# Peptides against a protein of PDB entry 2QAS: the designs that were tried, part 119

Target 1, 120 residues: chain A of PDB entry 2QAS
Amino acid sequence: PPEDLMQYEAMAQDALRGVVKAALKKAAAPGGLPEPHHLYITFKTKAAGVSGPQDLLSKYPDEMTIVLQHQYWDLAPGETFFSVTLKFGGQPKRLSVPYAALTRFYDPSVQFALQFSAPE

## One batch from the design tools (peptide; made by RFdiffusion4, then SolubleMPNN)

Design b2_p28_5_s3 (from b2_p28_5, 8 letters changed)
Fold by OpenDDE base, seed 2:
Structure b2_p28_5_s3 (fold): chain B 120 residues (1-120), chain A 28 residues (1-28)
Amino acid sequence: as target 1 above (120 residues)
Amino acid sequence: PANDDAPLSAEERAAAEAAVAAYRASQA
């Protein structure tokens, strides 16, 4: 079959990562997401650029999923990564995750799902 | 999901906001 020298699939994947960024920007706006929308985000914890408490990342050596709905603070969606303060076991912790580290994005309210190929 | 995300009452929200504020200050 013909070889895709344009690498359209990669371009499409990058565009879809943009959907996550846009969704997070909506979540960061005053009042948060319009109910009942909420976001489940899964990412590779060992991917380059991922930052967070050592104990937390050690507990999730491969991937971890966070949910943004009722308890999230200081969500800062940048151009290449986002950071957010969440509670784990009752303790607030700051996480920084590059969009490139994402493997899954899901909004249960409308069953919208995206899957990504993240670097090992 | 890994994080706590149960819905909060007004009182619980206030307590959480205070805790997060303290955490933010400690990180600065």
Scores: peptide ipSAE 0.736, ipTM 0.959, DockQ to the pose 0.920
Fold by OpenDDE base, seed 4:
Formats: C-alpha cells, structure tokens, sequence
Structure b2_p28_5_s3 (fold): chain B 120 residues (1-120), chain A 28 residues (1-28)
C-alpha cells in the first residue's frame, strides 16, 4: 500500500488518548463514574514519567493493569498524566501515569476498548 | 488487575477513607 507520510494513524492514536483523559476526568468528578461504568487501564511501567513504589513497579517489569471502580482515591487527571491512589495488598499507594504510557483502556460495562502503542 | 478493588460496605468505605487520608498526609 502507499506510504503514509502524514502518519494519520499516529495522529488518530494521540487523539484517542484524549478519550482516556476525558474519561478519567469524569471518573474524578464527585460521585465517580456513572454506574456501571468502570475503567481498566494498562500501561508500560518503564515508560518515561511513570512513577510509583519501586517494589510495586518491579513486580510488573513490562506493564500492569489497574482498575478504577470500587476503590480509588484522589484521582487527579492532569493534562499529560494522571495520578491516583489505589490499594495493593491492602496498602495505599500513589501512582502517576503519563497518558503516553498507556497501552490499553477498557470499560467492560459497554465493552469499549482502546489500544495504543506506547513508547518504552 | 493489580490493585484491590472489591466492593466496600459503608463502614469499610469509611475506614478506607481514613486510611487514605493518613496516607495522603504522610506524602505531604
């Protein structure tokens, strides 16, 4: 097929990352997400900008998936990254994840899925 | 998923909120 010098697919992918940001902003609003919506977010743990407890991140050398439904706090969706407090093994831990690090977004309630190619 | 996400009762939620508040304070 012809070579795409415009890199439209990359542009589309970047635009779709905006969907995740928007969804997280809804999730961060008072009252949380409208039930039964909930979010599964997968990201590359070694991507630039990813921040969290070393012990936790070391357990997931490539990527990890978090779910935002029943137990998430202080969700702060910024313009380039989001941060959230989750519990792992009963312990609260703060994670900071750039949208660029995302590889998958999924809302099972409506079977809405997005996949991204994330840089290492 | 990696994180804990079981549904919480009202009492469990309150306890969790307190724990998270303490964590938040410790991170300041």
Amino acid sequence: as target 1 above (120 residues)
Amino acid sequence: PANDDAPLSAEERAAAEAAVAAYRASQA
Scores: peptide ipSAE 0.735, ipTM 0.959, DockQ to the pose 0.926
Fold by OpenDDE base, seed 5:
Structure b2_p28_5_s3 (fold): chain B 120 residues (1-120), chain A 28 residues (1-28)
Amino acid sequence: as target 1 above (120 residues)
Amino acid sequence: PANDDAPLSAEERAAAEAAVAAYRASQA
């Protein structure tokens, strides 16, 4: 088949990553997400730009999933990455995740799912 | 999911907010 010099698939994937960014911005707004919406976000823990407590990241050698619904604080969705404070084992911890590190996005309330490929 | 995310009562929320505030301060 002809070579796609426009790289449409890549552009489409980037656009879809934009959906996640937009959703997180809504989640960061006062009052949080409109019930019953909540977000499950999966990302590669060893991807460039991922930052967090070493002990936590070490527990997830490949990828980990976080949920944003009842207990999330200081969600800051930037242009290239988002950061958020969550509790793990009862302890608050700050995570910073580039959108490029995402592999899955899911909102169970409306069964909306997105999948992405991330650098190994 | 990796993080704790159970629903919180008003009292539990207050306690969590205080803990997060303390954490935020420690990270500054």
Scores: peptide ipSAE 0.734, ipTM 0.959, DockQ to the pose 0.928
Fold by OpenDDE base, seed 1:
Structure b2_p28_5_s3 (fold): chain B 120 residues (1-120), chain A 28 residues (1-28)
Amino acid sequence: as target 1 above (120 residues)
Amino acid sequence: PANDDAPLSAEERAAAEAAVAAYRASQA
């Protein structure tokens, strides 16, 4: 078969990352997500641009999954990354995650799942 | 999931909001 020099599959994946961004924008809107929707987001912790407390990230050397449902604050979905304040062990912490670092997105309320390849 | 995400009572929500506000201020 001919070579795909356009890398359409990668383009499609990037488009699907846009779904995550859009979902986060809905989550960041006043009133939050419409019940019962909530978001599980998995990302590579060592991917470029991932930022957070060193102790927290060290605990998850490969991937980390966060959930946005009952306890999330100051969710700021930017164009290339999102940031959010969550609690870990009872302590508020700010995370910044590029969409490119994502490996999984899941909304169990409607069983909607996306998987992505992310650079390590 | 890595983060705390239990549902909150009204009282717990208020406490959490205060804690987050304090955290936000500490980062400014």
Scores: peptide ipSAE 0.736, ipTM 0.959, DockQ to the pose 0.920

Design b2_p28_5_s4 (from b2_p28_5, 8 letters changed)
Fold by OpenDDE base, seed 5:
Structure b2_p28_5_s4 (fold): chain B 120 residues (1-120), chain A 28 residues (1-28)
Amino acid sequence: as target 1 above (120 residues)
Amino acid sequence: AANDDAPLTPEELAAARAAVEAYRAAQA
């Protein structure tokens, strides 16, 4: 088959990562997401740029899934990564995750799902 | 999901918010 010099698949995936960024910006707005929307985000914990407590990341050596619905604070969706404060085992912890580290995005309320390839 | 995300009553949410604010202050 002819060589794809445009790398369309990669461009498409980047565009879809933009959906996650946009969704997080909505979630970060005052009042949070419009009910009943909520987000499940899965990412590679060892991907470049992922930051968080050592003990937490060690507990999830490959992938980690977080949910943003009832208990999330200071969600800051940047241009290349987002950070958020969540509770794990009753303790608040700050996580910073590059969009490039994402492997799955899901909103159960409308069964909207996205899958991504993350380097590792 | 890895994080605690059970629905909270208004009172529980207020308490959780206060705890997060304290955490934020401690990190600053």
Scores: peptide ipSAE 0.677, ipTM 0.946, DockQ to the pose 0.901
Fold by OpenDDE base, seed 1:
Structure b2_p28_5_s4 (fold): chain B 120 residues (1-120), chain A 28 residues (1-28)
Amino acid sequence: as target 1 above (120 residues)
Amino acid sequence: AANDDAPLTPEELAAARAAVEAYRAAQA
């Protein structure tokens, strides 16, 4: 078959990452997500741009999944990454995750799922 | 999920929010 020099699949994946960004912007709006929507986000912890407490990231050497429903604060969905304050082991911690680091997005309320290929 | 996300009572939520505000202040 002919070689895809346009890299359409990559563009499609990029567009789908846009869905995550849009969803996070809704989650960051006043009032938060409309119930019962909530988001499970999985990302590669060693991907470029991922930042957070060293001890926390060390605990998850490959991937990490966070949930945004009942306890999330100061969610800031930027254009290339989002940051959010969550509690881990009872302690608030700030995480910054590039959309490019995502490997999975899931909203159980409507069983909407997305999977992505992220840098190793 | 890695983070704590149990549903909170209004009182617990207020306490959690206060803790986050303190954390934010410390980060600034």
Scores: peptide ipSAE 0.676, ipTM 0.946, DockQ to the pose 0.899
Fold by OpenDDE base, seed 2:
Structure b2_p28_5_s4 (fold): chain B 120 residues (1-120), chain A 28 residues (1-28)
Amino acid sequence: as target 1 above (120 residues)
Amino acid sequence: AANDDAPLTPEELAAARAAVEAYRAAQA
């Protein structure tokens, strides 16, 4: 087959990561996401730039999935990463996740799913 | 999902928010 010197697939994947960023910006807006929309986000916990409590990350040596629906605070979707305060075992924890660390994005309300290959 | 995300009553949500406020304040 012809050689793709433009690397369109990689470009498309980058664009799709932009969808996640845009969705998170909507989630961060006053009032949150329009019901019943909510987001499941999976990421590589050992990927460069991922930060959070050591005890929490230790429990998820490969990947972990967070959900943004009923209990999320101070969602800050930046240009290269997002940070958010969630509760784990009843305790608030701050997580910072680069978009490049994402492996899965899912909104079950409309069955919208994205998958990514994330480097560690 | 790894995080707690059960729906909350207005009272429970207020309490949770207060806890998050305290957490934020404690951060350097």
Scores: peptide ipSAE 0.681, ipTM 0.946, DockQ to the pose 0.918
Fold by OpenDDE base, seed 4:
Structure b2_p28_5_s4 (fold): chain B 120 residues (1-120), chain A 28 residues (1-28)
Amino acid sequence: as target 1 above (120 residues)
Amino acid sequence: AANDDAPLTPEELAAARAAVEAYRAAQA
């Protein structure tokens, strides 16, 4: 097959990461996501830029999946990473996750799924 | 999912929000 010097596949994957960013911005808006939409986000916990309580991240040495639906606060979708306050074991904790660390995005309400290759 | 995300009653939501506000204040 012809050599793709434009690297379209890589560009497409990066664009799809933009979908996650856009979705999170909608989730961060007043009123949150329109029901029944909600987001499952999976990321590599050891990826560069991932930040959170050491004890929590230690429980998930490879990947962690969080859900944004009923209990999420101060969701801040930045340009390169997003941060959010969630509860784990009844305790609120702040997580910061670079979009580059994501491996999966899923909205069960419409069965919309995305998968990404993320380095550790 | 790793986080707690069960739907909350109005009273539970109020309590949760208060806890998050306290956490936010402690982080600042």
Scores: peptide ipSAE 0.680, ipTM 0.947, DockQ to the pose 0.915

Design b2_p28_6_s1 (from b2_p28_6, 14 letters changed)
Fold by OpenDDE base, seed 1:
Order: C-alpha cells, then structure tokens, then sequence
Structure b2_p28_6_s1 (fold): chain B 120 residues (1-120), chain A 28 residues (1-28)
C-alpha cells in the first residue's frame, strides 16, 4: 500500500487526545464535572514530560491509572499537559502528565472509552 | 463530605489489559 506521508492516523489520535483535554477543562471549571461524570485516566509513567514523586513513579514503572472523582485537587489542564494533586497512601502528590503520554481514557457514567498509543 | 479512596489509585501494576477491562466493566 502507498506510504502515508501525511500520517493521518497520528493526526486522528491527536484529535482524540483533544477530547481528553476538553474533558479535563470541564472538570477544572467551577463546579467540577457534572454528575455523574468521572474520569479514569491511564498513562505511561516513563513517557517524556511525565513528572511526579520519584517513589510513586518508581512504584508504577510502566503505566498507572488515576481517577478524577472523589479525591483530587488543583486540576490544571494546560495545552500540552495537565497537572493534578491526588492522595496516595494518604499523602498529597502532584502529577504532571502530557496528553501524549495517555494510553486510556474512560468515563464509566456514559461508558465512553478511548485508547491511545503512547511513546516510551 | 468524605469519600472512599478512588479504586484506580490502588490498582496492581501487573494487572493485564484483560483484567483492567473487566474492572472497568464492573464499574458500569
């Protein structure tokens, strides 16, 4: 088959990553997510741009899933990455995750799911 | 209001995709 020099599949994935960004912006707005919406987000912990506590990232060397439902604070959805404070072991931890690092997105309330290929 | 810890925060690192999908299915 002909070589796709336009890389349409990558463009499509990037567009769908925009859904996650938009959803997080809704979550960060005053009042938070409209009930009963909540978000499960999975990402590669060693992907470029991912940052957080070393001990936490070492505990999850491949990928980890976070939940934005009950226990999250200071959600800041930027244009290329988002940051959020979550509690692990009762302690608040700040995570910064590029949208490009995402592998899964799920909203159980409406069974909306997305999957992505993320760089190592 | 106090809520239980979010379940995904305690998911095993070694959970397979199939097991993870089953977990998600249980949430709906």
Amino acid sequence: as target 1 above (120 residues)
Amino acid sequence: AAFPDDPAATLPVMMTKEEFDAFFASLT
Scores: peptide ipSAE 0.024, ipTM 0.530, DockQ to the pose 0.209
Fold by OpenDDE base, seed 2:
Structure b2_p28_6_s1 (fold): chain B 120 residues (1-120), chain A 28 residues (1-28)
Amino acid sequence: as target 1 above (120 residues)
Amino acid sequence: AAFPDDPAATLPVMMTKEEFDAFFASLT
């Protein structure tokens, strides 16, 4: 097959990561996401730039999925990464996740899903 | 997959773990 010198797949993946960023920005805006929209976000816990409690990340050495619906605080979607506070075992934990670390994005309210190849 | 304490931190009711994974795999 002919060689793709344009790297279209990588460009497409990057563009689709922009959808996640945009969705999170909507979630962070006053009023949050319009009901019943909520987000499942899966990421590689060992990917470069991922930051959070060592005990939590050690417990899930490959991937973990966070849900943004009822219990999340201080969502801050930046240009290259987002941060959010979630509770695990009753304790608030701050996570910082680069968009490049994402492997899955899903909004079950409308069954919208995206899958990504994330470098570790 | 690992989830936070959010009451919604469960797989969608309409899909099993296997169906969930298969759904993502079918996207491309």
Scores: peptide ipSAE 0.042, ipTM 0.580, DockQ to the pose 0.171
Fold by OpenDDE base, seed 3:
Structure b2_p28_6_s1 (fold): chain B 120 residues (1-120), chain A 28 residues (1-28)
Amino acid sequence: as target 1 above (120 residues)
Amino acid sequence: AAFPDDPAATLPVMMTKEEFDAFFASLT
């Protein structure tokens, strides 16, 4: 097959990652997500730029899924990564995840799903 | 899976890839 010098597949993936960013920005706005919308976000825990508590990341050496519905605080969606506070073992922990590390995004309320290829 | 500390919450805050795959399959 002819060589795709435009890299359309990658461009499409990046555009869809933008959907996640936009959704998180909506979630971070005052009032949060419109009910009943909530987000399941899966990412590679060993991907470059991922940071968080050692004990948490060690527990999930490949991928982990976080749920943004009732138990999250200080969601900060940046341009290249987002950070959020979650409770782990009763303690608030800060997690930072580059959008490039994402592998799945899902909103069960409307069954909207996205999947991505993410580098280690 | 790691569940919220708040007993009023019914959804987990974290889960493994395998748990999510199973969960996702049950939703779709």
Scores: peptide ipSAE 0.027, ipTM 0.534, DockQ to the pose 0.459
Fold by OpenDDE base, seed 4:
Structure b2_p28_6_s1 (fold): chain B 120 residues (1-120), chain A 28 residues (1-28)
Amino acid sequence: as target 1 above (120 residues)
Amino acid sequence: AAFPDDPAATLPVMMTKEEFDAFFASLT
């Protein structure tokens, strides 16, 4: 088969990452996500730009999933990454995750799922 | 309860989309 020098598949995935960004922007808006929508987000913990508590990231050396439903604070969806405060062991911790680091996105309320290939 | 205690915090990379959907659907 011919080689795709345009890399359309990668471009398509990047476009779909925009869905995640848009969803997070909705979540960060006043009032948050419309019930019962909530988000499961999986990312490569060693991907460039990922930052957070050392002990937490060490616990998940490959991928980590976070849930944005009942306990999240100060969600800040930027253009290239988002940051959010979550509780781990009862303590609030700040995570910063580039959209490029995402590998999975899921909204159980409507069973909407996306899967991505993320570079490290 | 802190989320990291939730079993959903770690997902097998080998999960297909169908398995992924089924897994998270079972959480609700």
Scores: peptide ipSAE 0.044, ipTM 0.568, DockQ to the pose 0.130

Design b2_p28_6_s2 (from b2_p28_6, 15 letters changed)
Fold by OpenDDE base, seed 2:
Structure b2_p28_6_s2 (fold): chain B 120 residues (1-120), chain A 28 residues (1-28)
Amino acid sequence: as target 1 above (120 residues)
Amino acid sequence: RLFPDDPSATLPVMMSLAEFEEYYAALT
């Protein structure tokens, strides 16, 4: 088959990751997400740019899913990555995740789901 | 395969998206 020099699939994936970014920006706006919307975000824990508590990331060396519903603080969705504070064992920890590290996104309230191919 | 007892702020990926949807629906 002919080579796709346009890399359309990659562009499509990036566009879909943009949905997650947009959703997080809505979540970070005053008032947060409109009820009952909440977000399940899965990402590769060893992807470039991912940072967070060592104990947590080592516990889940491949992928993990974080839930943004009630137990999250200081959500900061940037242009290339987002950061958020979550509690683990009662202790607040800062997590930073590039959108490129995402592998899936889900909003159970409306059963909206996306899957992504994340780099290794 | 192990599953959490209830929704959590942090979950390991131990199932497909379809399986997760079904699992979550059962918990809520």
Scores: peptide ipSAE 0.033, ipTM 0.583, DockQ to the pose 0.104
Fold by OpenDDE base, seed 5:
Structure b2_p28_6_s2 (fold): chain B 120 residues (1-120), chain A 28 residues (1-28)
Amino acid sequence: as target 1 above (120 residues)
Amino acid sequence: RLFPDDPSATLPVMMSLAEFEEYYAALT
C-alpha cells in the first residue's frame, strides 16, 4: 500500500487530544462537570513539560492516572497543557501536564474512553 | 459500596479501563 505522507493517524490523535482539553475546560468552568461525569487521565510522567511533586513522580516513573472528581482544585486548562492541584498524603501538590503527554482518558459515567500514543 | 465514595486521586496505570468500570460500578 502507498505510504501515508500526510500522517493522518497523528493528526487524528491530536484532534482527539482536543477532546480532553475541551472536557477539562468544562470541568474548570463554574459548577464543574455535570454530575455524574468525572475523569480518569493517564499520562507519561517523564514526558517533556510534565512537572509535579518529586515524590509522586518517583513513585510512578513511567505512567500514572489521576482522578478528577471531588479531590482536585484550581484546574487550569491551557492551550498546550493543564495544571491542577491534587492532594497526596494529605498535602496539596501542583501538577502540570502537557496534552501531548496523555496516553489515556476515561469517563466511567458514560464509558467514554480514548487512548493515545505518547513518545517516550 | 465496596470502596470509599471518592476514588483515589492517584491510581496506578496498571488498572485497565475494564477495571475502571468495575471500580466505578462499586462506587455507585
Scores: peptide ipSAE 0.039, ipTM 0.546, DockQ to the pose 0.131
Fold by OpenDDE base, seed 4:
Structure b2_p28_6_s2 (fold): chain B 120 residues (1-120), chain A 28 residues (1-28)
Amino acid sequence: as target 1 above (120 residues)
Amino acid sequence: RLFPDDPSATLPVMMSLAEFEEYYAALT
């Protein structure tokens, strides 16, 4: 097949990562997500820019999924990464995840799903 | 404003998306 010098597939995937960013910005707005919408977000824990509790990230050396429904605080969706406070073992911890590290996004309420290829 | 606890705050990746949907349905 002919060589795609434009790399359209990569462009499309980046655009779809923008959907996740937009969804998180909606979640961070006053009032949060409209019920019953909630988010399951999967990411590569060793990807560049991922930051969080060392013990947690060590426990999940490949990927982990976080749930944003009722128990999350201070969601801050930036332009290249988002950060959020979640409880792990009953303790609040801050997690920072670049959008480039995402491998899956899912909203069960409407069965909307996205999958991504993330760099190692 | 009081909400019930989430089924889980974090999960390991152990299954496909299709399998996860089935798992999620069982959790909730």
Scores: peptide ipSAE 0.026, ipTM 0.552, DockQ to the pose 0.192
Fold by OpenDDE base, seed 1:
Parts: structure tokens; C-alpha cells; sequence
Structure b2_p28_6_s2 (fold): chain B 120 residues (1-120), chain A 28 residues (1-28)
């Protein structure tokens, strides 16, 4: 097939990742997500730019899913990554995840799902 | 206003999307 100099596949992936960013921005707004919406976000723990507790990232060396429903704090959705505070073992931990590291996004309330190809 | 605890703060993912949907349904 001819060479795609427009890189349409990458643009489509970025557009879909933009949905996740927009959803997180709604979640970070005052009042949080409109009920009953909540988010399950899966990402590659070894992807470039991922940062968080060493014990957590070591425990899940491939992929990890976090839940954003009632137990999250200080959600900060940036332009290239988001950060959020979650409790692990009763201790608050800060996690930073680039949107490029995402592999799945799911909102069970309306059964809306996205999946992505993340770099290894 | 009282809210139930989240099903899980974090989950290891070793299943397909369809399997995850089934897993979530079982949690709630």
C-alpha cells in the first residue's frame, strides 16, 4: 500500500485519547463527574512518563487499572498527562500517567469503552 | 450524603475488555 504521509492512524488514536482527556477534565471540575458516571482507566506501568510509588509499579509490571469514582483526590488533567491521588493500603499516593500510556478506558454507567495501542 | 466504597482502587489487568466488563458486573 502507498505510504501514509498524513499519519491518519496516529491522528485517530490521538483524537480518541482526547476523549479521555476531556472526560478527566469534567471529572476534575467542581462537583466531579455527573452521577452515575465513573471511570476505569488502564495503562502500561512501564511506559515513558509514568510515575508513582515504586512498590505499586513493581507489583504491576505490565498494566494497571485505576478507578475514579468516589475515592480519588486532586485530579489534575494536563495537556499531555494527568495526575491523581489514590489510596493504596490506606496510604495516599500520587500517580502521573501520560495519555499516550493508556490502553483502555471504560465508563460502566453507560457502557462506553475505548482501547488503545500503547508503546512497549 | 453517603457513597459506597469503590469496587477496587486498583486492578491488575490480565483479561480482555469483554472479560473486564463481565468482571465489573460481578463486582457490583
Amino acid sequence: as target 1 above (120 residues)
Amino acid sequence: RLFPDDPSATLPVMMSLAEFEEYYAALT
Scores: peptide ipSAE 0.019, ipTM 0.513, DockQ to the pose 0.183

Design b2_p28_6_s3 (from b2_p28_6, 13 letters changed)
Fold by OpenDDE base, seed 3:
Structure b2_p28_6_s3 (fold): chain B 120 residues (1-120), chain A 28 residues (1-28)
Amino acid sequence: as target 1 above (120 residues)
Amino acid sequence: MSFPDDPRQTEPVMMTKEEFDAFYASLT
């Protein structure tokens, strides 16, 4: 087949990352996610732009999954990354994750899943 | 947004991808 100079596959992947961003924006809206929706988000912890507490990132040196259901605060879905406050060892910690670092997204309430190729 | 403390979840679940895959398998 002819060369794809439009790079449609890459655009499609970026569009799917947009689903995660949109879902997080719904989660960040007043009232949060509609029951029973909740989000499992997996990302590469050493990807560029990932930031958080050293003890947390050291515990998960490759990938980690966070669950946004009941115990999360100040979810801020930006244009290129989102940040959220989670309890770790009983202490609130701020985590920032670029959408480009995501490898998996899952909502078990409707069994909706997405997978992504991330850096590293 | 901020969410209230919920006794159903004391802390957010955090796990490796491998742990999630196992958990995922139990949900599907």
Scores: peptide ipSAE 0.057, ipTM 0.607, DockQ to the pose 0.599
Fold by OpenDDE base, seed 2:
Structure b2_p28_6_s3 (fold): chain B 120 residues (1-120), chain A 28 residues (1-28)
Amino acid sequence: as target 1 above (120 residues)
Amino acid sequence: MSFPDDPRQTEPVMMTKEEFDAFYASLT
């Protein structure tokens, strides 16, 4: 098959990742997400730019899923990555995830799902 | 911005890919 010099698949993936960024920006706005919306976010823990608690990332060496619903703090959706404070074992810790590291996004309230190919 | 504690979720759910796939399959 001919070589895609436009890289349309990558463009499409970036556009879909933009949905996640937009959703997180809504979640970070005053008042948070409108009930009952909440977000399941799956990402490659070893992807470039991912940072967080060493013990947690060691526990999930490939992928992990976080849920943003009732207990999350200081959600900061940037242009290339988002960061959020979550409790792990009752202790608040900061997690930073590039959008490029995402593999799944899901809102169970409306069963909206996205899947992504993340760089290995 | 900060989201206050809610007793309905004591801690964020964290799971492996396999656990998520199983959970996701149960919802869809």
Scores: peptide ipSAE 0.047, ipTM 0.598, DockQ to the pose 0.586
Fold by OpenDDE base, seed 4:
Structure b2_p28_6_s3 (fold): chain B 120 residues (1-120), chain A 28 residues (1-28)
Amino acid sequence: as target 1 above (120 residues)
Amino acid sequence: MSFPDDPRQTEPVMMTKEEFDAFYASLT
């Protein structure tokens, strides 16, 4: 097939990343996500723009998955990244993740899954 | 917005890709 100079697949991927952003905005709204919805989010820990506790990121040198269900604080879904406070080792830690760093998104309640290509 | 501690999630869930894959497989 001819070369796709429009890069439609990449545009589609970006659009699907928008689903994650929208879902997180719903989660950050008053009342949170409607039960039983909850979110599994996987991202590359070494991707540009990822920030968090050094010990946490060192523990997961490639990818890590966080779950947003019952214990998270100050979820802030921005336009290009989201940040959230999660407990790690019993202590609250702030994590910031660009949507471009995402590799997986999953909502078990409805078995909705997305996979993304992220920079190495 | 903040969410209170919930006994239904007693510990943070953080997994490697391999752990998640195994977990995911158990859910489907």
Scores: peptide ipSAE 0.056, ipTM 0.587, DockQ to the pose 0.607
Fold by OpenDDE base, seed 5:
Structure b2_p28_6_s3 (fold): chain B 120 residues (1-120), chain A 28 residues (1-28)
Amino acid sequence: as target 1 above (120 residues)
Amino acid sequence: MSFPDDPRQTEPVMMTKEEFDAFYASLT
Protein backbone atom coordinates (compact mmCIF):
# COMPACT_ATOMS: atom_id res chain seq x y z
CA PRO B 1 0.00 0.00 0.00
CA PRO B 2 1.09 3.58 -0.56
CA GLU B 3 3.07 5.29 2.18
CA ASP B 4 1.27 7.95 4.17
CA LEU B 5 3.63 10.90 4.06
CA MET B 6 1.04 13.16 5.66
CA GLN B 7 1.06 11.15 8.91
CA TYR B 8 -2.69 11.48 9.28
CA GLU B 9 -2.85 9.13 12.25
CA ALA B 10 -0.45 11.27 14.25
CA MET B 11 -2.34 14.40 13.26
CA ALA B 12 -5.59 12.86 14.40
CA GLN B 13 -4.10 11.81 17.71
CA ASP B 14 -2.74 15.28 18.30
CA ALA B 15 -6.19 16.68 17.68
CA LEU B 16 -7.75 14.19 20.07
CA ARG B 17 -5.19 15.01 22.74
CA GLY B 18 -6.76 18.44 22.55
CA VAL B 19 -9.99 16.87 23.76
CA VAL B 20 -8.22 15.74 26.91
CA LYS B 21 -6.79 19.20 27.45
CA ALA B 22 -10.20 20.76 26.98
CA ALA B 23 -11.83 18.28 29.34
CA LEU B 24 -9.23 19.00 32.00
CA LYS B 25 -9.81 22.72 31.61
CA LYS B 26 -13.48 22.11 32.25
CA ALA B 27 -12.56 20.07 35.31
CA ALA B 28 -10.30 22.85 36.57
CA ALA B 29 -12.96 25.53 36.23
CA PRO B 30 -15.02 26.61 39.24
CA GLY B 31 -17.50 23.92 40.11
CA GLY B 32 -15.52 21.19 38.40
CA LEU B 33 -17.03 18.69 36.01
CA PRO B 34 -20.80 18.44 35.76
CA GLU B 35 -22.18 15.40 37.51
CA PRO B 36 -21.82 12.54 36.81
CA HIS B 37 -18.80 13.14 34.59
CA HIS B 38 -15.40 12.09 35.89
CA LEU B 39 -12.14 11.20 34.22
CA TYR B 40 -9.85 8.19 34.09
CA ILE B 41 -6.45 9.20 32.74
CA THR B 42 -3.71 6.70 31.93
CA PHE B 43 -0.14 7.67 31.13
CA LYS B 44 3.34 6.25 30.78
CA THR B 45 5.13 6.97 34.04
CA LYS B 46 8.59 6.94 32.47
CA ALA B 47 7.71 9.28 29.61
CA ALA B 48 9.73 12.45 29.22
CA GLY B 49 8.38 15.27 31.33
CA VAL B 50 6.46 13.12 33.79
CA SER B 51 7.27 14.07 37.35
CA GLY B 52 6.01 13.11 40.76
CA PRO B 53 6.93 11.40 44.00
CA GLN B 54 9.48 8.64 43.51
CA ASP B 55 7.62 6.18 45.70
CA LEU B 56 4.42 6.66 43.73
CA LEU B 57 5.97 6.40 40.28
CA SER B 58 8.06 3.41 41.35
CA LYS B 59 4.89 1.57 42.25
CA TYR B 60 3.72 2.02 38.67
CA PRO B 61 6.83 1.51 36.54
CA ASP B 62 5.01 1.31 33.19
CA GLU B 63 1.61 2.98 33.23
CA MET B 64 -0.70 4.30 35.86
CA THR B 65 -4.27 5.49 35.84
CA ILE B 66 -5.50 8.36 37.94
CA VAL B 67 -9.14 9.15 38.52
CA LEU B 68 -10.34 12.71 38.77
CA GLN B 69 -13.66 12.38 40.53
CA HIS B 70 -14.09 13.72 44.05
CA GLN B 71 -10.68 14.21 45.64
CA TYR B 72 -8.15 16.16 43.63
CA TRP B 73 -6.67 19.60 44.12
CA ASP B 74 -4.94 22.37 42.21
CA LEU B 75 -5.62 20.91 38.78
CA ALA B 76 -3.62 23.04 36.37
CA PRO B 77 -4.06 22.16 32.70
CA GLY B 78 -1.31 23.90 30.76
CA GLU B 79 -0.63 23.92 27.06
CA THR B 80 1.72 20.95 26.99
CA PHE B 81 1.15 19.30 30.36
CA PHE B 82 -1.18 19.27 33.31
CA SER B 83 -0.45 19.03 37.00
CA VAL B 84 -2.68 17.89 39.83
CA THR B 85 -2.52 17.07 43.51
CA LEU B 86 -3.87 13.69 44.58
CA LYS B 87 -3.77 11.79 47.84
CA PHE B 88 -1.69 8.65 48.10
CA GLY B 89 -1.83 6.84 51.40
CA GLY B 90 -3.57 9.88 52.78
CA GLN B 91 -0.78 12.23 51.77
CA PRO B 92 -1.06 14.84 49.02
CA LYS B 93 1.21 14.18 46.05
CA ARG B 94 1.82 16.46 43.08
CA LEU B 95 1.89 14.94 39.60
CA SER B 96 2.93 16.61 36.37
CA VAL B 97 2.01 14.82 33.15
CA PRO B 98 2.63 15.91 29.57
CA TYR B 99 -0.31 15.27 27.29
CA ALA B 100 2.11 13.39 25.04
CA ALA B 101 2.53 10.80 27.80
CA LEU B 102 -1.16 9.89 27.81
CA THR B 103 -2.26 6.50 26.56
CA ARG B 104 -5.91 6.42 27.63
CA PHE B 105 -8.72 8.78 28.51
CA TYR B 106 -12.10 7.59 29.69
CA ASP B 107 -15.30 9.09 31.03
CA PRO B 108 -17.42 6.18 32.25
CA SER B 109 -20.51 8.33 32.69
CA VAL B 110 -20.98 8.42 28.93
CA GLN B 111 -18.54 5.64 28.02
CA PHE B 112 -16.37 8.05 26.07
CA ALA B 113 -12.91 6.61 25.48
CA LEU B 114 -9.74 7.67 23.72
CA GLN B 115 -6.53 5.73 23.26
CA PHE B 116 -3.15 7.10 22.25
CA SER B 117 0.29 5.85 21.40
CA ALA B 118 2.93 7.28 23.71
CA PRO B 119 6.69 7.25 23.22
CA GLU B 120 8.83 4.99 25.37
CA MET A 1 -8.54 25.00 41.84
CA SER A 2 -9.16 23.06 45.02
CA PHE A 3 -11.95 20.58 45.61
CA PRO A 4 -13.41 19.40 48.91
CA ASP A 5 -13.45 15.86 50.13
CA ASP A 6 -16.32 13.67 49.03
CA PRO A 7 -17.31 10.65 51.10
CA ARG A 8 -17.98 8.69 47.92
CA GLN A 9 -14.24 8.55 47.29
CA THR A 10 -11.86 7.92 50.16
CA GLU A 11 -8.81 8.45 47.95
CA PRO A 12 -8.16 8.96 44.25
CA VAL A 13 -7.95 5.66 42.44
CA MET A 14 -4.56 4.80 41.00
CA MET A 15 -4.15 1.64 38.97
CA THR A 16 -1.66 -0.19 36.81
CA LYS A 17 -2.48 -0.78 33.17
CA GLU A 18 -3.56 -4.31 33.93
CA GLU A 19 -5.78 -3.23 36.77
CA PHE A 20 -7.36 -0.53 34.63
CA ASP A 21 -7.87 -2.89 31.71
CA ALA A 22 -9.70 -5.30 33.95
CA PHE A 23 -11.79 -2.53 35.43
CA TYR A 24 -12.47 -0.97 32.05
CA ALA A 25 -13.55 -4.31 30.66
CA SER A 26 -16.08 -4.60 33.45
CA LEU A 27 -17.59 -1.25 32.49
CA THR A 28 -18.02 -1.98 28.81
Scores: peptide ipSAE 0.088, ipTM 0.635, DockQ to the pose 0.611; fails the geometry check

